# Peptides against a protein of PDB entry 1ZZD, part 1

Every score and structure here is a prediction.

Target 1, 109 residues: chain A of PDB entry 1ZZD
Amino acid sequence: FQVVNPYLLRDLVDLGIWDEGMKQYLITQNGSIQGLPNVPQELKDLYKTVWEISQKTIINMAADRSVYIDQSHSLNLFLRAPTMGKLTSMHFYGWKKGLKTGMYYLRTQ
Positions, changes and structure headers below are counted from each chain's first letter, unless a header gives other numbers.
Peptide ipSAE is a variant of ipSAE made for these designs: the mean of its two directions, with the distance scale d0 fixed at 1.0 Angstrom where the peptide's residues are scored. Compare it only between designs on the same protein; published cut-offs may not carry over.
The geometry check fails a fold that doesn't show the stated peptide or that is severely misdrawn somewhere.

## One batch from the design tools (peptide; made by RFdiffusion4, then SolubleMPNN; aimed at target 1 K86 S89 M90; its pose is not in this set)

Design b1_p23_1_s3
Fold by OpenDDE base, seed 5:
Structure b1_p23_1_s3 (fold): chain B 109 residues (1-109), chain A 23 residues (1-23)
Amino acid sequence: as target 1 above (109 residues)
Amino acid sequence: EEEEEEELEELEEILEKYVDELI
């Protein structure tokens, strides 16, 4: 069962555009509202799926959290159409962010 | 050592631009 984000559901109801057709659309689009012409851009920007958000942002958030968490936490990255360039960029950026965090800790000891 | 550090910084800036375009 694909669970719709409860906050997204609320906002769609408040807009008066929630109906059975909208529900079926979201199911077929894996939760994406980006293609809907009757949804304000502000809501589209707020409710991005894992396939629509920048993976750089995900890596940044993980790097920020790594300051507080053990090495045992896995980072999940999502690419709809993976290329060698994207994979290489993700590995490099993740490595660079990890090193910057490590160097920051070395300065405080 | 200073020249090697400058070259590394330039390479990092180039790589950051590619990251911004790809992910």
Scores: peptide ipSAE 0.072, ipTM 0.454, DockQ to the pose 0.318
OpenDDE base, seeds 1, 2, 3, 4: peptide ipSAE 0.045, 0.047, 0.056, 0.053; ipTM 0.492, 0.430, 0.487, 0.490

## One batch from the design tools (peptide; made by RFdiffusion4; aimed at target 1 S89 Y93)

Design b2_p29_8
Pose (drawn by RFdiffusion4):
Structure b2_p29_8 (pose): chain A 109 residues (1-109), chain P 29 residues (1-29)
Amino acid sequence: as target 1 above (109 residues)
Amino acid sequence: LEEEEEEEEEEIEELEELYEEHEEELEEE
């Protein structure tokens, strides 16, 4: 099989750029749209992959929501070019933010 | 108990220094 994010899909059709220079490009690019040459910036900002969102924002939004969470939440973390230093800063940042769950799975590479 | 508390504060200070060294790298991730 293979199916594209239906919201990203609707927008690519609404621009008529859903030509084949897409279904193919999208698959051999992880499903990323940053650096596509013909796509508006607003769409780029709206459809960031989780690998394209700073884990800092991920942790901040988790900290925000957590004051309303009686228990905890499964906070999966995503690192692009993972170094031991970056992981250390991610753990400490979540730790000093007071999170109960600093990390569920670490998805990487 | 006082020596354990001082050691815990030193470890936290070391962790903060490490964090500041890698904070920009974490933001780029």

